# Designs tried in a protein design run: peptides against a protein of PDB entry 4PN1. Part 144

Target 1, 261 residues: chain A of PDB entry 4PN1
Amino acid sequence: KIEMNFLNKPIVPDTTKVISNFLTHYLITEPVEHVEIEAKLGTLIDLETQNRFEFPVMNETILNPEFNLRTRFESDMTASEHKYLNEFLNQAFRDSQKPGRLPFAYKHTKQVDLFYETEDNSRDKIRVSKNQSDNQVLACVKKRRVADLFLYCPNDAFDIRISISDELPVSMPSGNQQPSLTRLKDRVGYVHQEIKIDLTKTTQNDPVYDTTERHELEVEFGNIADLRDRAQKAKDGMEAPLFRRVQLFMDNVRILRREHS

## One batch from the design tools (peptide; made by RFdiffusion4, then SolubleMPNN)

Design b1_p22_4_s1 (from b1_p22_4, 10 letters changed)
Fold by OpenDDE base, seed 2:
Structure b1_p22_4_s1 (fold): chain B 261 residues (1-261), chain A 22 residues (1-22)
Amino acid sequence: as target 1 above (261 residues)
Amino acid sequence: ELEAPPKELVDLIKEYFPQVVP
């Protein structure tokens, strides 16, 4: 007979604990009302060198937010990488339809995002999202970035930013207000076990500059209510449900950030 | 444009499992 360890009990990695605590803070302790929790694949860039950040570690490492490492996070990837991930996820989708598997759900959305300045000139813009085909309003929100947690992943193609955001529903801007920015979004979403994986192509037309395209991959918790419930249980001393959910989330992230053409 | 899963599969899933495909 083999046991898991000398206690014969599951052990939770520190990464899971740290992330779980981070999430619990913004779910329960200082709760964000309309919380969005996502991980984006990208690159930590050293502001000094403008190259990928180098830290003296050999594996996935959560960076301490108390330290200013003089970095920025670039959530963009190459078209080739994005295409590969699209193909990879399509294959994963197909494979999940096989007997004995839990299937992916799939959604393709093409939308136009219109950004408006707020009356108070706050940093947070109002985003009106419309369906690209019929201009139906899908959402009108004011998104606030609340917190970030960065994972440096030296062995993988991408680093990770986990972000807490508040997406506050707001009233539509007045008809007299012009958008300051317009973006086209082509998004394909894959949902597995209530974890959403989105590939997004964002096209921005600049009147002065050529059209720019951004390629992003994000992993999002699709059931915030459940996650909040798990976080509450964790605060009440039952951490296992939260840890399991975070572990699942992170394993999906880990799979994706390891993939490359 | 991003590539979707094969149309045949999507159609099949939509028919039998409408919750999986919008």
Scores: peptide ipSAE 0.087, ipTM 0.659, DockQ to the pose 0.013
Fold by OpenDDE base, seed 1:
Structure b1_p22_4_s1 (fold): chain B 261 residues (1-261), chain A 22 residues (1-22)
Amino acid sequence: as target 1 above (261 residues)
Amino acid sequence: ELEAPPKELVDLIKEYFPQVVP
């Protein structure tokens, strides 16, 4: 007979604690009302070299936001990498439909996003989202990026940005306003245990650079109410439910960032 | 282009997990 450790009790990884505390701050301490919490796969770029950032660590590490490391995050991948992940997720979807497993749900959406400048000249734009097929308005929001947490992953194909955003519902722009930017989004979404995994191809027309495409993969908490409840319990001294949910989220992220062709 | 899971998988979902189908 073996035991987990000399206490014979589960131990929480430090990464899980740090992320849990980060989430608790924006769920409970300074609560964001219409919170979106997502992790994007991408690359930390060194602004000096314009190559992937190199930090003197040998495994997954959360970068301290108090330090300016002179980096930018590019939430993009190649078409080949994106295709591989699509095939990988399709196989995972298939395997999850077998008896004894919890199944994935699947959704395919095609959307157009129209961005409008605000009357108060705020940095945040109003986004009107429409269905591409019938031009029906799906949402009108002002999205504000509240906070970011970056994970440098030297052993994997991608680094990770965990973002806290506020998606505030707002009124439609006046009929006289023209969009400053238009984006077409082709998205396939996979949901497993209320964790959303989205592959998104974005097409954008730029007056200077012509048509550009972006390939993104994001992992999102699909049940914010449950997550907030868990965070509240953590503040009240019962941390285990929050840690379990964050661990599940991060394990899904870790699976995806390790996959490459 | 993004590809959906195989069509046979939709049938499998309906068979084993009818509650998951919208």
Scores: peptide ipSAE 0.075, ipTM 0.649, DockQ to the pose 0.013
Fold by OpenDDE base, seed 4:
Structure b1_p22_4_s1 (fold): chain B 261 residues (1-261), chain A 22 residues (1-22)
Amino acid sequence: as target 1 above (261 residues)
Amino acid sequence: ELEAPPKELVDLIKEYFPQVVP
């Protein structure tokens, strides 16, 4: 007989605890009402060197937000990397359809995002999202970035930003307002066990600057209500359900960030 | 353009499990 350890119990990684606490804060302690929680693959760039950030650690490390490391996060990747991840996820999708597996769900969406300035000239813009096929309004929100947690991943192709955002539903801008920015999004979404994995190609037309294309991969908690329930239970002393969900989320992130062309 | 899973598989999934591939 083989046991996991001398207690024969699963051990919660410290990373799981730290992330769980981070999420619990914005789910329960200081709750964000319309919370979005996502992890983006990208690169931590050292502002001084303009190279990938280097820190004297040998594995996945959550950076302490209390320290100004003079970094920026680039959520973009190369077209080749993005294509590779697309192929990888398509294969994972196929494999999940086999007997004995839980299948992926799949959705392809094309939308246009229109950004409008707020009446109070706040930093947060109103985003109107429309379906490209029928021009139906999908959402009208004011998105505010509430908090970020950065993971430096020296052994993997990408670093990770976990973001807490507040997507406040707002009324449509007046018909006389012109968008300050338009963004086209081509997104393929994969859902497995209520974890959403999105590959997004974004084309932004800037009237002043050249058209820019971005390639992003994001992993999102697809069931916020369930996550909030788990976080509440954790606050009440039962942490296991939250830890399990965070572990699942992070394992998916870890799989993806290791893949590269 | 982003590539979808093989069309044949998607069609089969839609047939048997329409909720899986909306």
Scores: peptide ipSAE 0.059, ipTM 0.636, DockQ to the pose 0.013
Fold by OpenDDE base, seed 5:
Structure b1_p22_4_s1 (fold): chain B 261 residues (1-261), chain A 22 residues (1-22)
Amino acid sequence: as target 1 above (261 residues)
Amino acid sequence: ELEAPPKELVDLIKEYFPQVVP
């Protein structure tokens, strides 16, 4: 018989605790009503060097938001990397359909996002999302970025940004208002155990800038109500359910950020 | 454009998740 440690009890990684506390703050302490919680793969760029940020750590590290590290996060990847991840997820999908596994769900969506300026000239734009095929309105929201948590991952192809956003449903812009920006999104979504993994190709037509294409991978908590319940339990002294859910989320993120062409 | 899943995968998705295939 072997024991896992000298206490013979499971131990929670510090990363899990830190992220759990971060989430609990915006789920329970200062609750965001229409919260979206996602992790994006990308690169932390040093604003001084314009290269990937270098920090004196050797493994996955949550950066302290209290420090201005003079970085930006680029949530883009190459077409080849994106293709590789698509193939990887397709294989994972196939493997999950085998007996004894929990299956992935799959969804392919093509949508158009129309961005409108707000009447109050706020920095936040109204986003109207429409289905490309039938022009049906899917959503009309004002998205506000509430908080970010950055993970520097020196051993992996990508760094991670975990973002808390508020997606406030709003009324449709007036018919006379023209969109300031139009974005085409081609998205393939994979769902496993209520964790959403989305590969998105975004084409943006900017009147000033040439057409820009982005390749993004995001991992999202698909059941916010459950997550909020777990966070409440954690605040009440029972942390294990929240830790397990965050661990699942982060393990999926860790798998993905290690994959590269 | 995101590459469409291989035909085999599309068929599999249609079989198990007919409502999510456009």
Scores: peptide ipSAE 0.061, ipTM 0.659, DockQ to the pose 0.013; fails the geometry check

Design b1_p22_4_s2 (from b1_p22_4, 10 letters changed)
Fold by OpenDDE base, seed 2:
Parts: C-alpha cells; sequence; structure tokens
Structure b1_p22_4_s2 (fold): chain B 261 residues (1-261), chain A 22 residues (1-22)
C-alpha cells in the first residue's frame, strides 16, 4: 500500500492556492458582476531590454502584482505557432471523441467588433460585436479590465496572464456615432469540461497603417456560476472544490503553453 | 545573502526589486 504523503491527504500546490485566492477576491470579496476570467498565452517583455523577461527562477512563478517589474505582456504569437496550436487542438478534439473520453465541443465564429467612445470619454470603450455574415448584433458591452495575474514560465514557450474583466452589457451607441476602431475576429473555440479554449485571429483595419493581424490563444472558465459557487464555498471553509477547478484550468493552460512548433 | 549569489542573479534582483537590496 502506498500513501500520498505522511498525512495520507491530498496536498494543494501553492500556485493553485494563490490563483484560487485571486479569483475568490473578484468573485466573492469584491465581486465583479459580469466577470470574465481568462488566461492568455503570451510573453512577459522587459521594458528595458524589449526582450522576454528574465528572472532567476527555474519554473512556473506567479509574479507579485505589488511589485513594479517594468514589464509588459504581449498576448500575440506567430502565425506558425498559432497554426501549430490549432492543429494540436484539432487532434485533441478528435482524440476526445473516442469511446471512454469526454468529448470536446467545437465552434467557429467570425465576428466584427466595433469600438465606440463613451459619452463621458471614459477609458473603457463600448464594443459592439456583430456576425460577419449577416451583421447581426451578437453583443454590446463595456469591458473593464479589473485585475491581472502574471505567471512567468521559463521552461515553456509562453508566459501566462490571468485576467479578471467586467463585461457590462450596455445599450447600443447612438446611430450618429462612428466607431473609433473596427476589428475582425476569426475565433475557433474548443470546450472541454466547461473550460473554453479559444484561438483567435484578429485583423485590425487601420486606414493609415497596414492591416495588422494578431494571433491569440486564451483559456477561459466557461461556467462562472459554478466557479462563483466554488469560491463561495472556499470562503466558507470548503476549499477543495475550488482548488480542483483551478487545478483543471491550470493543467489545460500548462499543456498549451508547453506546445510549440 | 546576496553577496554569495551569482552576479547575474544579484543584478536581476537589484533591477526588479531595488527596495529589497541594500
Amino acid sequence: as target 1 above (261 residues)
Amino acid sequence: SLEKAPKEVVELIKKYFPQVVP
């Protein structure tokens, strides 16, 4: 007989605890009403060198947000990396359809995002999302970035930003308003156990500059109500359900950030 | 202590955590 440890009880890694606490804060303590919680793959860039951030650690490390590290996060990747991840996820999708597995769901969406300035000229813009094919309005929201948590991952191709956002539904802008920015989004979404993985190609039309394309991969909690329930239980002293959900989320992120062409 | 750490490590710590280093 083998035991897990000398207490014969599951132990939770600090990473899971830290992230769980971070999420609990914005789910329960200072709750964001229309919360979106996602992890994006990208690169922590040292503002001084403009190279990838370097720190004397040898594994995944959550950076303390109280410290100004003079970094920025770039959520972009190369087209080849994005293509590789798409192929990887396609294979994972196919494999999950086999007997004995939990299947992925798949969705491909193409939309246009129109950004409008607010009447008060606030930093947060109104985003109107429309289907590219029929111009049907899919959403009209004001998205506010609430908080970020950064993971430096020296052994992997990508670093991670976990973001808390508030997507407040708002009324459509006045018909006389013109969008300040338009973006085309080609998004391929994979859902497994209510964790959503999105590959997004974003094309920005700039009348002055050449069209730019961004390639992003994000992992999102697909069931916020369940996550909030788990977070509440954690606040009430039962942390295990939240830890399990965060662990699942992070394992998916870890799989993806390790993949490269 | 930092005095025993490799130079590159010391420089990184000084760079990003100057408040922690004398």
Scores: peptide ipSAE 0.000, ipTM 0.213, DockQ to the pose 0.041
Fold by OpenDDE base, seed 4:
Structure b1_p22_4_s2 (fold): chain B 261 residues (1-261), chain A 22 residues (1-22)
Amino acid sequence: as target 1 above (261 residues)
Amino acid sequence: SLEKAPKEVVELIKKYFPQVVP
């Protein structure tokens, strides 16, 4: 007979615990009302060298936010990497349609995002999202970045930023107000077990940026109410449901960040 | 917090990345 360990019980990776605690803080302890929780694939850049950040670790590592690392996160990838991930996810979608599997859902959206300055000249802009085909308003929000957690992944193609954001619904800007920025988004979305995976091509005419196109991949918790419930249970002493959900989320992220063209 | 980090980890950080230590 083989046992898992000397306790013969499953154990939870420390990474899962750390992330779970991070999420619990912004779900329960200091709750964000309209919370969005997503992980983006990208690269940690050292501000001094302008190269990928290097740290003396050999595997996936959550960076301590108390340290001033003087880094920025580039949530972009090459067109070839993005294409590869799209093909990879398309295959995963097809495979999930087989008997005995839980199927992916798929959605393709094309939208335009219009950014407006706020009356209070706050750093946060109002984003109006419209369907590209008929200009139907899809959303009008003011998004505030609340917190970030960075994972340095030296063995993988990408580093990870987990972000907590507050997406506050707001009134439409005045009709006489002009947008300060316009972005076209071509997004393909995959949903599996309420985890959303989005591949987005963004085109923008920004005189400040030389590049007009960005390629992004994000993984998002699709059921915040369920996640909040799990976090509450964790605060009450039952951590297993939260750990399982975070583990699922992170495993999906780990699969994706290992893929490269 | 930094105070809760193992001493050996803090020493490594100071050695290789002194600018990141608060």
Scores: peptide ipSAE 0.000, ipTM 0.220, DockQ to the pose 0.141
Fold by OpenDDE base, seed 5:
Structure b1_p22_4_s2 (fold): chain B 261 residues (1-261), chain A 22 residues (1-22)
Amino acid sequence: as target 1 above (261 residues)
Amino acid sequence: SLEKAPKEVVELIKKYFPQVVP
């Protein structure tokens, strides 16, 4: 007879526990009201060398935020990498439509984001999102980055930033205000088991700088209410539901960060 | 590499893993 371990019980990876605790803090302990939780694929850059950060570890490692490693995170990738991931996800979508599988949902959206300065000159800008086709307002929010958790992934094409954000709905800017920044977003979205995977091409028109294009991949928890419920249960001593959800999320992230053109 | 690590991190490594960093 073969057993899982000497207790014959499932073991939760430490990574799952650390991330779960991080999420629980901002879901329950110091709750963010309009929370967005996403992971972005990108690169940890060493500020001194401007190259990818290097640390003496051999596998996926959550970096301790208490230590200043003098790094920045770049959430961009090449057009080639982005195209490859799109093709990869398209195939995954097709395969999931087969009998016996849970299907992906797919959505392609094109929107314009207009950024406005706040009256109080706060760091946070108001973002008005409109549909490119009919200019209908989709959202008007003030997004604040609350916290980040960085995963250094030396064996993969990308490092990971998990971010907690607050997307506060706000009133539309006054008609006399001009946007300080305009972004065009072309997004293809895949949803599987309430986890959202978005490939986004962003074109930024800066009045001072040349037009820049970014290619991003984001993985987001699509059911925050469920996640909050799981986090509350974890605080109450039942951790398994939260761990399972975080494990699912991270496995999806791990699949994606391993793919490269 | 350890050469890229902050001094604080190197000190911790030396403290707990003296065999790693001379």
Scores: peptide ipSAE 0.000, ipTM 0.212, DockQ to the pose 0.067
Fold by OpenDDE base, seed 1:
Structure b1_p22_4_s2 (fold): chain B 261 residues (1-261), chain A 22 residues (1-22)
Amino acid sequence: as target 1 above (261 residues)
Amino acid sequence: SLEKAPKEVVELIKKYFPQVVP
């Protein structure tokens, strides 16, 4: 018989605990009502060098938000990297359809996002999302960035930003208001065990600059109600369900950030 | 590199890991 350790009990990685506590804060302690929780693949850029951030660590490390590291996060990747990840996920999708596996769900969406200034001149914009095919309104929200947690991943192709956002449903802007920004969004979505993985190609037409394309990969908690329930249980002293869910999420993120063209 | 780290971070590293910071 083999045991896990000298206590013969599962242990929780410190990374899982830190992330779980971070999530619990914005799910329970200071709850965000319409919370979105996602991880984006990207690159931590050193503002001084404009190159990828370097820190004296040898593995995945959560950066302490109390310290200004003079960095920015670029969530864009190359078209080739994006294509590679798409092919990788397509294969994973196919493999998951086999007997004995839990299947992926797949969805391809094309939408246009229209951004409007708020009447109160707040920094937050109203986003109206429409289906490109029939112009039906899919959503109208005011998105507020609440918090970020950054993971520096020196051994992988990408660093990670975990973001907490509030997506408040709001009324449609007045018909006389013009959008300040328009973006075309082509999104390929994969869902496995209620974890959403989205590959997004964004096209933006700037009147001053040429059309720019952005390629992003996002991993999102697809069941916020379940996650909030788990977080509440954790606050009540039962941490295991939350830890398991966070571990699953992070393992998926880790798989993806290791893949590159 | 360590030289690029914020002063506060370097001070913490020196405190807890004096062998790492020359």
Scores: peptide ipSAE 0.000, ipTM 0.276, DockQ to the pose 0.072

Design b1_p22_4_s3 (from b1_p22_4, 10 letters changed)
Fold by OpenDDE base, seed 5:
Structure b1_p22_4_s3 (fold): chain B 261 residues (1-261), chain A 22 residues (1-22)
Amino acid sequence: as target 1 above (261 residues)
Amino acid sequence: ELEPAPEEVVKLIKEYFPEVVP
């Protein structure tokens, strides 16, 4: 007979605990009301070298936010990498339709985002999202980045930023206001077990510069109410449900960050 | 444009798993 370990009980990786505690803080301890929790694939850039950050570790490592490492996070990838991930996810989608599997959901959306300045001249802009096909308003929100957690991944194609945001629904700007910025978004969304995976191509027209494109991949918790419930249970001493959900989320992220063209 | 999933597969999802279509 073989056992899992000398206690014959499941063990939770430290990474899972750290992330779970981070999420619990902004779900329960200092709760964000309209919380969005996502992980973006990208690159930690050393501000001094402008190259990918180098840290003396050999595996996935959560960086301590108390230390200023003089880095920035670039949530962008090449068109080739983005295309490869799209093809990869399409294959995963197909495979998930087979008997005995849980299927992906799929959605392709094209939207325009209009950004407006607030009357109080706050740093946060109002974003109005419209469907490109019929110009219907999809959302009008004020998004604020609350916190970030960075994972340095020396063995993978991408580093990871986990972000906590407050996405507050707000009233539409007045008809006399002009947008300060307009972005076109082409988004392919995949949902598996309430984890959202979005590939987004963003096009921005600058009057001075040529059209710029950004290619992003984000992984989001699709059921915040459930996650908040799990976090509350964790605060009450039952951590297992939260750990399981965070583990699922991180495994999906780990799959994606290892893929490259 | 981003490459869509195969049309046949999307159709199957809509038919057999309407609850998962966003």
Scores: peptide ipSAE 0.019, ipTM 0.398, DockQ to the pose 0.013
Fold by OpenDDE base, seed 4:
Structure b1_p22_4_s3 (fold): chain B 261 residues (1-261), chain A 22 residues (1-22)
Amino acid sequence: as target 1 above (261 residues)
Amino acid sequence: ELEPAPEEVVKLIKEYFPEVVP
């Protein structure tokens, strides 16, 4: 007989606890009403060297947000990396359809995002998202970045940014307003156990600058209500459900960030 | 555009999740 450890029970990794606490804060303690929680694959860039950030650690490390490390996060990847991840996820989709597995769901969406200035000239713009096929309005929101948690991953192809955002529903801009920015999004979404994995190709036309194309991979909690419930239970002393969900999320992130072309 | 899903994947999607394929 083999046991997991001398207590013969699962152990919660410290990373799971730290992330769980981070999420609990913005789900329960200072709750964000229209919260979006996502992890993006990218690269921590050292502003001084313009190279990937280097820190004297040997594995996945959550960076303390209290320290200004003079970094920026680039959520972009190369087209080849993005293609590889697409192929990888397509294979994962196929494998999940086999007997005894939980299947992926799949969705391909093309949308246009129109950004408008607010009446008060606030920093946050209004984003109107429309379906490219039928021009139906999908969302009209004012998105505010609330908090970030960065994971430095020296052994993997990508670093990770976990972001808490508030997507406040707002009224449509007046018909006389012109968008300040337009963005085309081609998104392939995979959903497994209510965790959303999105590959997004974004094309942005800047009237002053050349058209920019970005390739992003994001992992999102697909069931915020459930996550909030788990976080509440954690605050009430039952942490296991939250830890399990966070670990599932992070395991998916860890799988993806290890893949590269 | 993103790489299209393989034909076999599209078939599976249509079979199991017909509503998600436009």
Scores: peptide ipSAE 0.025, ipTM 0.560, DockQ to the pose 0.013
Fold by OpenDDE base, seed 1:
Structure b1_p22_4_s3 (fold): chain B 261 residues (1-261), chain A 22 residues (1-22)
Amino acid sequence: as target 1 above (261 residues)
Amino acid sequence: ELEPAPEEVVKLIKEYFPEVVP
């Protein structure tokens, strides 16, 4: 017979604690009302070299936001990488339908996002989302990026940005306003245990660079109410439910960032 | 364009998640 450790009790990884505390701050301490919490796969770019950032660590590490490391995050991948991940997730979907497993859900959507300037000249734009097939309005929101947490992953194909955003519902822009930017989104979504995994191809017309495409993979908490409840319990001294949910989320992220062709 | 779901996946979606449109 073996035991987990000399206490014979589960131990929480430090990464899980740090992320849990980060989430608790924006769920409970300074609560964001219409919160979106997502992780994007991408690359930390060194602004000096314009190459992937190199930091003197040998494994997954959370970068301290108090330090300016002169980096930018590019939430993009190649079409080949994106295709590979799509095939990988399709296989995971198939395997999850087997007896004794919890199944994935699946959805394919095509959406157009129209961005409008605000009357107060705020940095945040109003986004009107429409279904591409029938032009039906799906949402009208003002999205604000509240906070980011970056994970440098030297052993994997991708680095990670965890983002806290506020998606405030707002009124439709006046009929006289023209969009400043239009984006087409082709999205394949997978849901497992209320964790959303989205592969998104975004196409936009740029007046300078013509048509540009972006390939993104994001992992999102699909049940914010449950997550907020867990965070509240953590603030009240019972941390285990929050840690378990964050661990699940991060394990899904870790699976995806390790996959490459 | 994103790769469509394989036929077997579409079949499973219809079977297990009839409310979901692939």
Scores: peptide ipSAE 0.015, ipTM 0.431, DockQ to the pose 0.013
Fold by OpenDDE base, seed 3:
Structure b1_p22_4_s3 (fold): chain B 261 residues (1-261), chain A 22 residues (1-22)
Amino acid sequence: as target 1 above (261 residues)
Amino acid sequence: ELEPAPEEVVKLIKEYFPEVVP
């Protein structure tokens, strides 16, 4: 007979607690109304060296936001890395269809995002998303970045940014207003246990930088209502449900950031 | 462009999730 530890009880990793507390703040304490919670794969760049940030740690580490580390986060990867992850997720999808497994759902979407300046000269732009095939409006929102939490991952191909955003539904811009920016998005989405994994290729025409492509992978909590319920229970002293959901989310992120071509 | 799911995956999607269009 084997026991888990000398107490024979589950133990919660500190990373799970820190992230859970971060989420609870913006779900319950200072609640964001139309909250989006996602993790993006990318690279922490040292502003002084312009290379990947080097911190004196040997494993996954949540960076303290109270310290100015003189870094920026680049939410991008190479086309080759992006392709590899697509193939990896396709295989994971296939494997999940086997008997005894929980299946992935899959969706491929092509959309155009039109960005408009706001009348109040806010830094936040209005984004109108349309389906490329039929030009139907999918969404009209003003997205505000509320908070970020960065994970430095020295042993993996990517670092992680967990972001809290507010996606406020807004009225369509006036018909005479021209978009300041247009982006084409090709997105494949995989959903497993209400966690959404999106691979997105974005094409943007810039008058200065010509046509640029961005390759992104994001992991999102697909059931915010459930997550908010779990966070409320955590505030009330029952933390286990929240910890389990956060652990699941982070394990998916950890799988993805370890994959490389 | 993103490579869509392989044909075999598309078949599986249609089988298990007929409401989902790849």
Scores: peptide ipSAE 0.023, ipTM 0.564, DockQ to the pose 0.013

